# Peptides against a protein of PDB entry 5JXT, part 259

Target 1, 319 residues: chain A of PDB entry 5JXT
Amino acid sequence: SLLPKKEINVYIGMSEMQVKWYQKILEKDIDAVNGAGGKRESKTRLLNIVMQLRKCCNHPYLFEGAEPGPPYTTDEHLIYNAGKMVVLDKLLKRIQKQGSRVLIFSQMSRLLDILEDYCVFRGYKYCRIDGSTAHEDRIAAIDEYNKPGSDKFIFLLTTRAGGLGINLTTADIVILYDSDWNPQADLQAMDRAHRIGQTKQVVVYRFVTDNAIEEKVLERAAQKLRLDQLVIQQGRAQVAAKAAANKDELLSMIQHGAEKVFQTKGAFGTMAEKGSQLDDDDIDAILQAGETRTKELNARYEKLGIDDLQKFTSESAYE

## One batch from the design tools (peptide; made by RFdiffusion4, then SolubleMPNN)

Design b2_p28_5_s4 (from b2_p28_5, 9 letters changed)
Fold by OpenDDE base, seed 3:
Order: structure tokens, then sequence, then C-alpha cells
Structure b2_p28_5_s4 (fold): chain B 319 residues (1-319), chain A 28 residues (1-28)
């Protein structure tokens, strides 16, 4: 029988470099962030800020001129300059020791490029599929990964490319390095490992940058997922959840944690205390805290009706 | 088949609004 998947949100602090870049992104558009730009601030400007903040949460080297060099080298700086990479590096070492195999999903093909460099640097054998991968190369990568006795430990996928009905039940761990705005895209990604033919407990780790925009992306995704479930249960097809965030929702998402980011000198949370020196106990603490917060998040939305879920109460960072 | 590090193609300039280039220069 297929075991239920275990989903854990892994809340990760920003590195010092991420904090500096997050500050720079907010400072550049501070009038927009403060709502001072009035009626002239296009929804497009706010969406661009959201996308830059999400890039920062993934890796600062997604920005031009952020990577140290020339010469550009793949070294430990690729890991310690991104909180998600620090946690990923320790988690992958544990996953490998357990004899598990892992799917890593991202929205950003350019993050997969960084993860390829990381895999080469750590000596992890991997496969890759993104939106640009030719059909024949996709089949070849899937077959190579699923091959009996495959030495491929990691499969790197863009969430949408991995969503294309493929079977990857030879992996038992799923890492969502970032979240889709559509929770169904992430579910479809998880369902590549969580299918008939899976023999292990599937565990899904969803990386979430703590005290940043990604927490609000996750909340919005959880609200939408619950709303979709209730609409299906109640047969109320008319609740087309306003698929696009309004201007005020986007502004609230941008403002979330911004004050604390501006006040922060250095890194956040466990990244400030340990940085790249995370041990197995630190990882266990992060996973346990994440499991607790995941249960709390789910319990918050399970109690809400359709009408409550449609009221996105923007807890602004100023309330 | 060589694990050629894909030469990091210079990222197509994401429309970084012009002003980020100036702030990165002023904070250096």
Amino acid sequence: as target 1 above (319 residues)
Amino acid sequence: MGFGARPRRPDPPLPVPEDLRELVKAAA
C-alpha cells in the first residue's frame, strides 16, 4: 500500500549575503514598499519586487554582479551565501547516508544551474530536466534515473517540467527548494515520487525562507489549496478564487518581515548562530520546528470556511 | 559526455530597473 506522504515546511534563515541583497531590493523601491508611490505604482512594479525578493530567498547569485569574481570559482561560498544551500547541503548528506534518493524542484531554471555546480562540487551524481530540455533528453534522463542500480542520487527539476506526468517513484525524498504560486503545481511535483510503485515513505521538505516574502507565498498557497478543496466538496464552481493577488496583497507580502530585515546585522536565526557549521542536531531542531509550524499552518486553514478564506487578511508588517 | 560546467551565460539582463545598478555601485 502507498503510505501517505509526510510534508514538512523547513523554515530557513537568510544568510548575511541574502539579508544584504534583500535590504538592497527593498531600499531601491522603498517608496513602493512604503505605499508612498500612490496610484502610479503599477501592479507590475510590485510583482517585479516580489520576484526579486523570491530570487534573493533562493540564492543571491541569481543577481548580476552578486557572485564573487573574477575568477568565478565553485567553492564553499556557493553554499554559505544562501541559507537554503546550507540546509540542503546537510540534509542531502543525511538523505544519502539513509540510502534515499531525492527530487529537487525549483521554479527557477537558473537556480538549477547553481544546483548543478553544487552537485559537481560535492560529487553528487544527478539528472536534470527543465522547460528547455528536449523530449528525447527528458526520456533519457528519466530512464537513467529510474534504472535499477542507478548511481544518480539527485534529480533536478523545474516544478512545471517535473509536473508532466512522469514517474520518479525510485526517489523517496522530495525537496521543494521554492514554492509555486499554484499549490497544485507543487502537489503534482510531489506526486512524481508519491505514486503507485513507491515502496518507501515519501517525505517532502518544502524550503521556506523565514521572516521573508516566501512565508506569505506559502500562506497564500495554503489558503488557495484549502479553498480549492472546499469548492470541490461544496460543488460551488463559482468561487473562482481571484487567481491574481491584488495590489494591497502584493504590498503586504513585500512588507512582511521588511522591518526586521532592515534591523538585522548579519544572518537570521540558525544561520546567524551556526552558518555553514550546522550539525545533525541543528538539522533535527530545524525539522522539528518546521513540523510544528506546518501543523499549526494547516490547522489555521482547516478551521476556515470559504468566506473566511476569500478574506485575505493582510496582516501588514505595521499591525 | 562531459560534465561541462555550462558557461554561466551572462544572465540576460533581467530588466533590473536602471536604479539598482547605481545603488550597487554606490554601496561598493
Scores: peptide ipSAE 0.037, ipTM 0.508, DockQ to the pose 0.155; fails the geometry check
Fold by OpenDDE base, seed 1:
Formats: sequence, structure tokens, C-alpha cells
Structure b2_p28_5_s4 (fold): chain B 319 residues (1-319), chain A 28 residues (1-28)
Amino acid sequence: as target 1 above (319 residues)
Amino acid sequence: MGFGARPRRPDPPLPVPEDLRELVKAAA
């Protein structure tokens, strides 16, 4: 019988470089961030800010001129300049040591490029598929990864390219490096490993930048997923939640953690305390805290009805 | 030329993440 997947949100602090770039993104559009643009502020401008903040949460080298150089080098700076990379680096070492194999999903093909450089730098053998991968090359990559005795440890995928019906049950670990706005895309990604033919406990690690826009992306995705489940259960097809965030919702998401980011000198949380020197105990603490916060998040949305889930609860903006 | 040198990746015009395109399309 297929075991149920274990899902853990892994809450990760920003590196010092991420904090500086996050501040710079907010400062560039400070009038929009403060809501001073009023009726003139376009939804498109707010969506662009959200997108830049999500890029920052993934890796600062996704911005032009952020990568140190010339010369451009692949070195430890690729890891310590992004909180998610610091945690990923430690987690992958553990995953490899336990004899597991891992799927890493992102929304951003340019982040997969950074992850390829990282894999080469650490000597991890990998496969890659994104939205530009030819059909034949995609089949070849899947077959190479799934081959009995394959030396490929990591499969790098864009979430949507991974969603297209492929079987990767030879992996037992899934890392969602970021979250899709549509929780069904992430579920479809997890279902590449969590299928008939899986012999191991599938564990899903969802990386979430703490005190940043990604917490609100996660909350919105969880809210939508619960709403979709309740609509299916109640047969109320007419409650198509307006899948689109309004301006005020986007503004609230952008404002989340912004004040604390502006006040922060250096890195956040465990990244401030340990930086790249995270040990196995620090990783265990992060995973345990993440498991607790995941249960709390799920319990919060499980108690909400359809009418409550349709309201974007702004309550977390006033604390 | 050290093994670790990677070419400068041009900042492609930020493709609206496909997930964000769906969020925008559902708003239209």
C-alpha cells in the first residue's frame, strides 16, 4: 500500500544579502508599498513587486548585478547568500547519507540554473527538466533518472514541467524550493514521487522564507486548497473563489514583514545566529519547528468554512 | 581560469511566472 506523504513546511530566514535586496525592492516602490498610490496604483505594479520579492526569497543572484564578479565564480558564496541554499545544502547531505533520492521543484528556471551550478560545485549527479526541454530530452532524462542503479541523485524540475504526468517513484524526497499560487500545481509535483510503484515513505519539504512574502503565498495557497476541497465536498461549484488577488490583498502581502525587514541589520533568525555554519542539530530544530508550524497552519484552515475562506483575513497585518 | 567560473547569466525579462500568469488571467 502507498504510505501517505509527510509534508513539512521548512521556515527559513533570509541571508544578509537577501535582506539588503528585499529592502531595495521595497524602497524602489515605497509609495506603492505604503499604499500612497491610491486608485492610481496598478495591479500590475503590485504583481511585479510580489514577483521581485519572491525572486529575492529564492536567491539574490536572480537579479542583475547581484552576483559578485567579474570574475563570476561558483563557490560557497552561492550558498551562504541565500537562506534556502544553506538549508538545502545541509538537507541534501543528510538525504544522500540515508540513501534517498530527491526531486527539487521551482517555479523559476533561472533558479534551476543556480541549482545546476550548485550540483556541479558539490559533485551531485543530477537530471533537469523545465518548460523548454524538448520531449525527447525529457523522456531521456526521466529514463536516466529512473534507471535501475542510476547514479543520478537529484532531479531538478520546474513545478509545471514536472506536473505533466511523469513517474519519478524512484525518488522518495520532494523539495518544493518555492510554492505555486495554485496549490494543485504543487500537489501534481509531489504526485511524481507519490504514486503507485513508490516503495518508501515520501517526504515533502516545502521551503518558505520566514517573515516575508512567501508566508503569505503559502497561506493563500493553503486557503485556496481548503476552499477547493470544501467546494468539491459540498458540490457548490458556483463558489469559484476569485482566484485572482485584489489590489488590497497584494498590498497586504507585500507589507507582511516589511517593517521588520527594514529594521533588520544583517540576516534573519537562524541565518543571523549561525549563517552557513548550520549543524545537524540546527537542521533538526528547523525541521521540528517547521512540523509544528505546519500542523498549526493546517489546523487554522481546517476550522474555517467556505464563507470565512472567501474572506481574505487581514488579521495578521495588525500584529 | 578556475573550474568555478560561470558565465554571467543575462537577466531575462522577468517572465511573469506561469503561476502568476494564472493569477492574472483569473483576475481578468
Scores: peptide ipSAE 0.030, ipTM 0.595, DockQ to the pose 0.107
Fold by OpenDDE base, seed 5:
Structure b2_p28_5_s4 (fold): chain B 319 residues (1-319), chain A 28 residues (1-28)
Amino acid sequence: as target 1 above (319 residues)
Amino acid sequence: MGFGARPRRPDPPLPVPEDLRELVKAAA
């Protein structure tokens, strides 16, 4: 029988470089961030800020001129300049040692480019599929990954490209490096490993930058997922249509953690304390804390009815 | 010796998820 997947949100502090870039993004549009633009601030501008903040949460080298160089080297700086990479680097060592194989999903093909460089740098054998991957190359990559005795440890996928019905049950670990706004896209990604033919316990690690926009992306995704589930259960199909993030929701998301980011000199949390020197105990602590916060998050939304979830979308815009 | 110089990563175009584009269009 297919074991239920274990899902753990992994809350990760920003590196010093991420904090600096996050500050710069907020500072560039500080009037919009402070809501000073009032009714005139375009939803498009706020969405652009959200997208820049999400890039920052993923990796600062997604920004022009962020990567140290020229010369541009593949070295430890690729890891320590992004909190998610620091955790990923430790987690992948553990996963490999366990004889597991891993799917890594991102929304950002350019993050996959960073992850390819990382894989090469660490000597991890990988496959890649994104939205631009030709059909034949997708088949070849899947077959290469799934073949008996495949030496491919990692499969790098964009969440959407991975959503296309492919079977990757030869992997037992899923890392969502970032979250989709649509929780169904992430579920579909997980379901590439969590399908008939899976023989192992599937574990899903969802990376979430702590005290940043990604917490709000996660919360919104969790809320939407619960709402979708309740709508299906209650047959209330008409309720689902109001899920467009309003301007105030986007503003609240942008503002989340912004003050703390401005006040912070250096990195956040475990990244401030240990940086790239995270040990196995630090990873265990992060995973345990993540498991706790995941349970708390789920428990928060499980108690909410449709009407409460709809109100919460309105109230979270005013807090 | 670091692996060879990799090309500079340009700013990825903002992957406005289609869902966010739809979210923008539905609020316009």
Scores: peptide ipSAE 0.035, ipTM 0.687, DockQ to the pose 0.114; fails the geometry check
Fold by OpenDDE base, seed 2:
Structure b2_p28_5_s4 (fold): chain B 319 residues (1-319), chain A 28 residues (1-28)
Amino acid sequence: as target 1 above (319 residues)
Amino acid sequence: MGFGARPRRPDPPLPVPEDLRELVKAAA
C-alpha cells in the first residue's frame, strides 16, 4: 500500500543580501506598502510588489545587476546569498547519503537556471522540465530519470510543468522550493512522486522564507486547501468563487514582516547566527521546528468551519 | 575543465509565474 506523505514546512531566514534586496523592493514602492495611495493603488502595482518579494525570497540573483560581476563566477556565493540555497545544499547532501532521489519544484524557470548552475557546481546529475520544454524532450528527460540504475539524482521542474500527469515514483523526496498560490498545483506536483508504484515513504519539504511574504502565501494556500476540502465534503459548490486576493489582502501580505525587515541589519534567524556554516544539528533543529510549526498551522485551520474560513483574513490568525 | 562564464542569457522578462497570472485573472 502507498504510505501517506510526510509534509514539513521548512522555515528559512533570509540572507543579508536577501534582506537588502527586500528592503529595496519595499522602499521603491513605500507609498504603496504604507497604503498611502488610497483608491488609486492599482491591484497591478501590488501584484508587481508581491512578485518582486517572492523573487527575493527565492534568490536575489533573479534581479538584474544583483549577481556579483563581471567576471561572473559560479562559486559559494550562489549558495550563501540565499537562505533557501544554504538549507538546500545541506539537505541534498543528506538526501544523497540516504540513497534517496529528489524532485525540486519552483514556480520560476529562472530559479531552475540558478539550480542548474548549482547542480553543475556541486556535481549533481540532474534532469530539467519547464513550461518551454518540448514534448519529446519531456519524455526523454522523464525516461532518463526513471530508467533502472539512473545516475540522475535531481529532477528540476516548474510546478505546473510537473503537474502534467507524469510519473516520477523513482523519487521519494519532494522539495517545493516555493509555493503556488493554488495549493492544488503543489498537491499535483507532490503526486508525481506520491503515486501507485512508489515503494518508499514520500517526504515533502516546503521551503518558506520566515518573516516574509511567503508565510502569508503559505497561510492563504492552507486556508484555501481547507476550504476546498470542506466544500467537497459538504457538497457546497458556491464557495469556490472567492479565490482572488483583494487589494487589502495583497497589502497585508506585503506589509507582513516589512517593519522587522527594515529594522534588520544583516541576515535573519539561523542565517544570522551561522550563515552558510549550518551543521547536521542545525538542519535537524530547522526540520524539527518546521514540523512543529506545520502541525500548529494545520491545527489552526482544521478547527475552522466554512463560514470562519470565508471571513478569515490573514490578520485574524494572530488575534 | 574551466567553469565557463555563464552566458547570462539576457534576462527574459521574468515570466509572471503562472500562479500569479491566475491570481490576476481571478482578480480581474
Scores: peptide ipSAE 0.027, ipTM 0.633, DockQ to the pose 0.091

Design b2_p28_6_s1
Fold by OpenDDE base, seed 3:
Structure b2_p28_6_s1 (fold): chain B 319 residues (1-319), chain A 28 residues (1-28)
Amino acid sequence: as target 1 above (319 residues)
Amino acid sequence: MKKELDERHQKRLEERRKELEELKKLLE
């Protein structure tokens, strides 16, 4: 029988470079971040800020002029300048030693470009599929990954492109490098490995930048998923429509952790304490803390009814 | 291997820079 998926949110601190760029993004639009734009502040402007903050949480090299150079080199700076890359680098070594194979999903094809450079730099053999991948090349990549005795360790996918009904049950680890606004897209991604034909326990690691907008993206996605489940169970089709964040919700998400980011000199959390020097015990501690916080998050939403979930605007970051 | 990786990486960065410069000129 197929074992249930084990899902763990992995809460990761920003690197020093991410903190600097996160500050710069907030400062550029400080009036919008402070709500001073009032009724004139466009939803589009707030959505743009959200997208820039999410890019920062993924990797600072997604911004023009962020990467050190010229000369531009692929080296350890590709890893240590992003908290998610530091954790990924250690986690992939562990996954490989366990004889597992891994799917890595992101919303951002440009992040997959960074992950390709990383894979080549570390000597990891990989496949890639995104939204621009031709149908024939997609089939070839899937077949190359799934073949018996495949030397391909990693499959890099955009979440939406990977969601398209493909079978990747030859992988047992799923890393969601970032989250979709629609939790169903992430579930569809996980279900590429968690399907009939899987022989191993599927483990899903969801990377979440701690004290940043991604925590609120995760909370909103969890809330929506619970609401969708309750609506299906109760037959109340009408409730599903509140999918798009309003201006106040977007503003609250942007403001989450912003004060602490402005006060921070250097990196956050385990990235401040150890940086690139994370060992296996540090990874175990991060995973254990993540498993606890994941249970707490799930327990918070499991107790809520439809009416509570509809009223639950993301409470202010101050509790 | 590293040299070729660096050359490919540099080329992608230069292409992205040009695209952004062209986009800036279109918005001016």
Scores: peptide ipSAE 0.250, ipTM 0.765, DockQ to the pose 0.560
Fold by OpenDDE base, seed 2:
Structure b2_p28_6_s1 (fold): chain B 319 residues (1-319), chain A 28 residues (1-28)
Amino acid sequence: as target 1 above (319 residues)
Amino acid sequence: MKKELDERHQKRLEERRKELEELKKLLE
């Protein structure tokens, strides 16, 4: 029988470089961030700020002129300049030692380019699929990953491209490097490993930048998922998942953690204490704290009715 | 700056394309 998947949110502090870039993004549009634009502030401007903040949470090298150089080398700076990469680097070593295989999902194909550089730098054998991957190349990549005795450890996928009904049950670990605005896209990604034919316990690690916009993206996705479940259970087909985040919701998401980011000198949380020198005990502590916060988050939404959940739901910014 | 990063990315894409072409030949 297929074991239930274990899902853990992994809350990760920003690196010093991420904090500096996050501050710069907020400062560039400070009037919009403070709500000073009022009714005149365009929803498009707020959506752009949200996209830039999410890019920063993923990796600062997603911005032009952020990567140190010349020369532009793939080195340890690729890891220590992003909190998610620091945790990923330690977690992948553990996963490999356990004899597990891993799917890594992101919304951003450009982040997969950074993850390819990382895989080459660490000597990890990998496959890649994104939205630009031809159908034949997709089949070839899946077959190479799934073949008996495959030496491919990592599969890099964009969440939407990985959602297309493929079977990747030869992996037992799923890393969501970022979250989709539509929680169903993330579920579809997890279901590539958590499907008939899986023989191992599937574990899903969802990376979430702590004290940043990604906490609000996660909360919104959890609200939508609970609403969708309740609508299905109650047979209320007419509860249209409310439209895209309104201006006030987007503004609230942008403002979340902004004050602490402006007050912070250096990195956040465990990144400030240990930097890139995380040990196995530090990873265990991060995972344990994440498991606790995940249970608390789920318990908050389990108590909410349809009417409470409907106040917070809106459409994807990327449809 | 952007050009060197783009060249590195293009090189990886070309290497990946070659690997996929070789894999296709092995599956024929």
Scores: peptide ipSAE 0.020, ipTM 0.495, DockQ to the pose 0.039; fails the geometry check
Fold by OpenDDE base, seed 4:
Structure b2_p28_6_s1 (fold): chain B 319 residues (1-319), chain A 28 residues (1-28)
Amino acid sequence: as target 1 above (319 residues)
Amino acid sequence: MKKELDERHQKRLEERRKELEELKKLLE
């Protein structure tokens, strides 16, 4: 029988470079971040800030002029300049030693390009699919990954491309490098490994940049997922999915952790203490802390009714 | 290997330029 999937949010501190770029993004639009634009502030401007902050949480090299070069080289700097890469690098070594195979999902094809360079640098054999991959090439990549005795360890996917009903049950680990605004997209990604034909315990690691906008993206996604579940259970088909984030919700999301980011000189959390020198005990501590916070997050939303979830803004989660 | 890395880096730079051009067009 298919075992239930284990989902763990992995809360990761920003690198020093990420903190610097996160500060620059906020400073560039400081009037919008401070709410000084009031009713005149464009929702589009706030959405752009959100997008840039999410890019920063993924990797600073997603910005022009962030990558050191020319000459452009792949080296340890590709890893230590992004907290998620530091954790990924250690986690993949563990996953490989366990004889597991891994799907890595992102919203950003450009992040997959960085992950390809990383895979080559570490000598990991991989497949890739994104939104631009031709149908024939997708089939070929899936078949190459799924073949008996495949030497392909990693499959790199955009979350949307992974949603296309493909079977990847030859992987037992799923890494969501970032989260979709729609929790159903992430579930569809997980269901590529967590499907009939899976013989192993599927474990899903959701990377979340700590003290940053991604915590609020996660909270909103969890809220929406719980609301969708309750609506289905109660047969209330007419509960319109709460409209796209309003300006105040976007502003609150942008402001989350911003003060602490401005005050920070260097990296965050475990990245400040050890940087790229994380050991296996540090990874275990991060995973254990993540499992605890995941349980707490789920328990918070399980107690809420439909009416509470509809009124629930990202701020009311802490009251 | 080195040439392939350089080609991937160049591709990323080209994609970044395209995204910036699209963003500029949306802001115009």
Scores: peptide ipSAE 0.021, ipTM 0.496, DockQ to the pose 0.231; fails the geometry check
Fold by OpenDDE base, seed 5:
Structure b2_p28_6_s1 (fold): chain B 319 residues (1-319), chain A 28 residues (1-28)
Amino acid sequence: as target 1 above (319 residues)
Amino acid sequence: MKKELDERHQKRLEERRKELEELKKLLE
């Protein structure tokens, strides 16, 4: 029988470089961040800020002129300049030692380019599929990954390209490096490993940058998922939760953690304390804290009715 | 200006191309 998947949100502090770039993004559009644009502020401008902040949470090298060089080299700087890479690097070592195989999903094909460079640097054998991968090359990559005795440890996928009904049950670990605005896209990604034919316990690690916009992306995705579940259960007509955030929601998401980011000199949390020198105990602490916060997040939304879930409760932003 | 792919990105693209060519030969 298929075992239930275990899902853990992994809350990760920004590196010093991420904090600096996050500050620069906010400063560039400070009037929009402060709500000074009022009714004149375009939704497009706010969406652009959100997109840049999400890039920063993934990796600062997604910005032009962020990567150190020339010469451009693949080295430890690729890891320590992004909190998610520091945690990923430690988790992959553990996953490999356990004899597990891993799917890594991202919304950003350019992040998969960074992850390919990382895989080469660490000597991890991998497959890749994104939106530009030809149909035949997708089949070839899937077959190579799934073949008996495959030496491919990692499969790199864009969430949408991986959502296309493919079977990857030869992996038992799923890392969501970032989250989709649509929680169903992430579920479809998990279901590549968590499907008929899986023989192991599937574990899903969802990376979330702490004290940043990604917490609000996660909260909104959890809210939407719970609303979709309740609508199905109650047979109520599709009160289609407006799939697109309004201006005030986007502004609130952009403002989340911004003050603390401006006050911070250096990295956040465990990234400030240990940087790239995380040990196994630090990883266990991050995973345990993540498991606790995941339970709390789920419990918060499980108590809410449809009418409450339709209201964007701004109140949780001030605690 | 065509941003010249740095040597690292060029190497990665070449490696991926070789891997895809090898995979195609195995499926034939």
Scores: peptide ipSAE 0.045, ipTM 0.623, DockQ to the pose 0.122

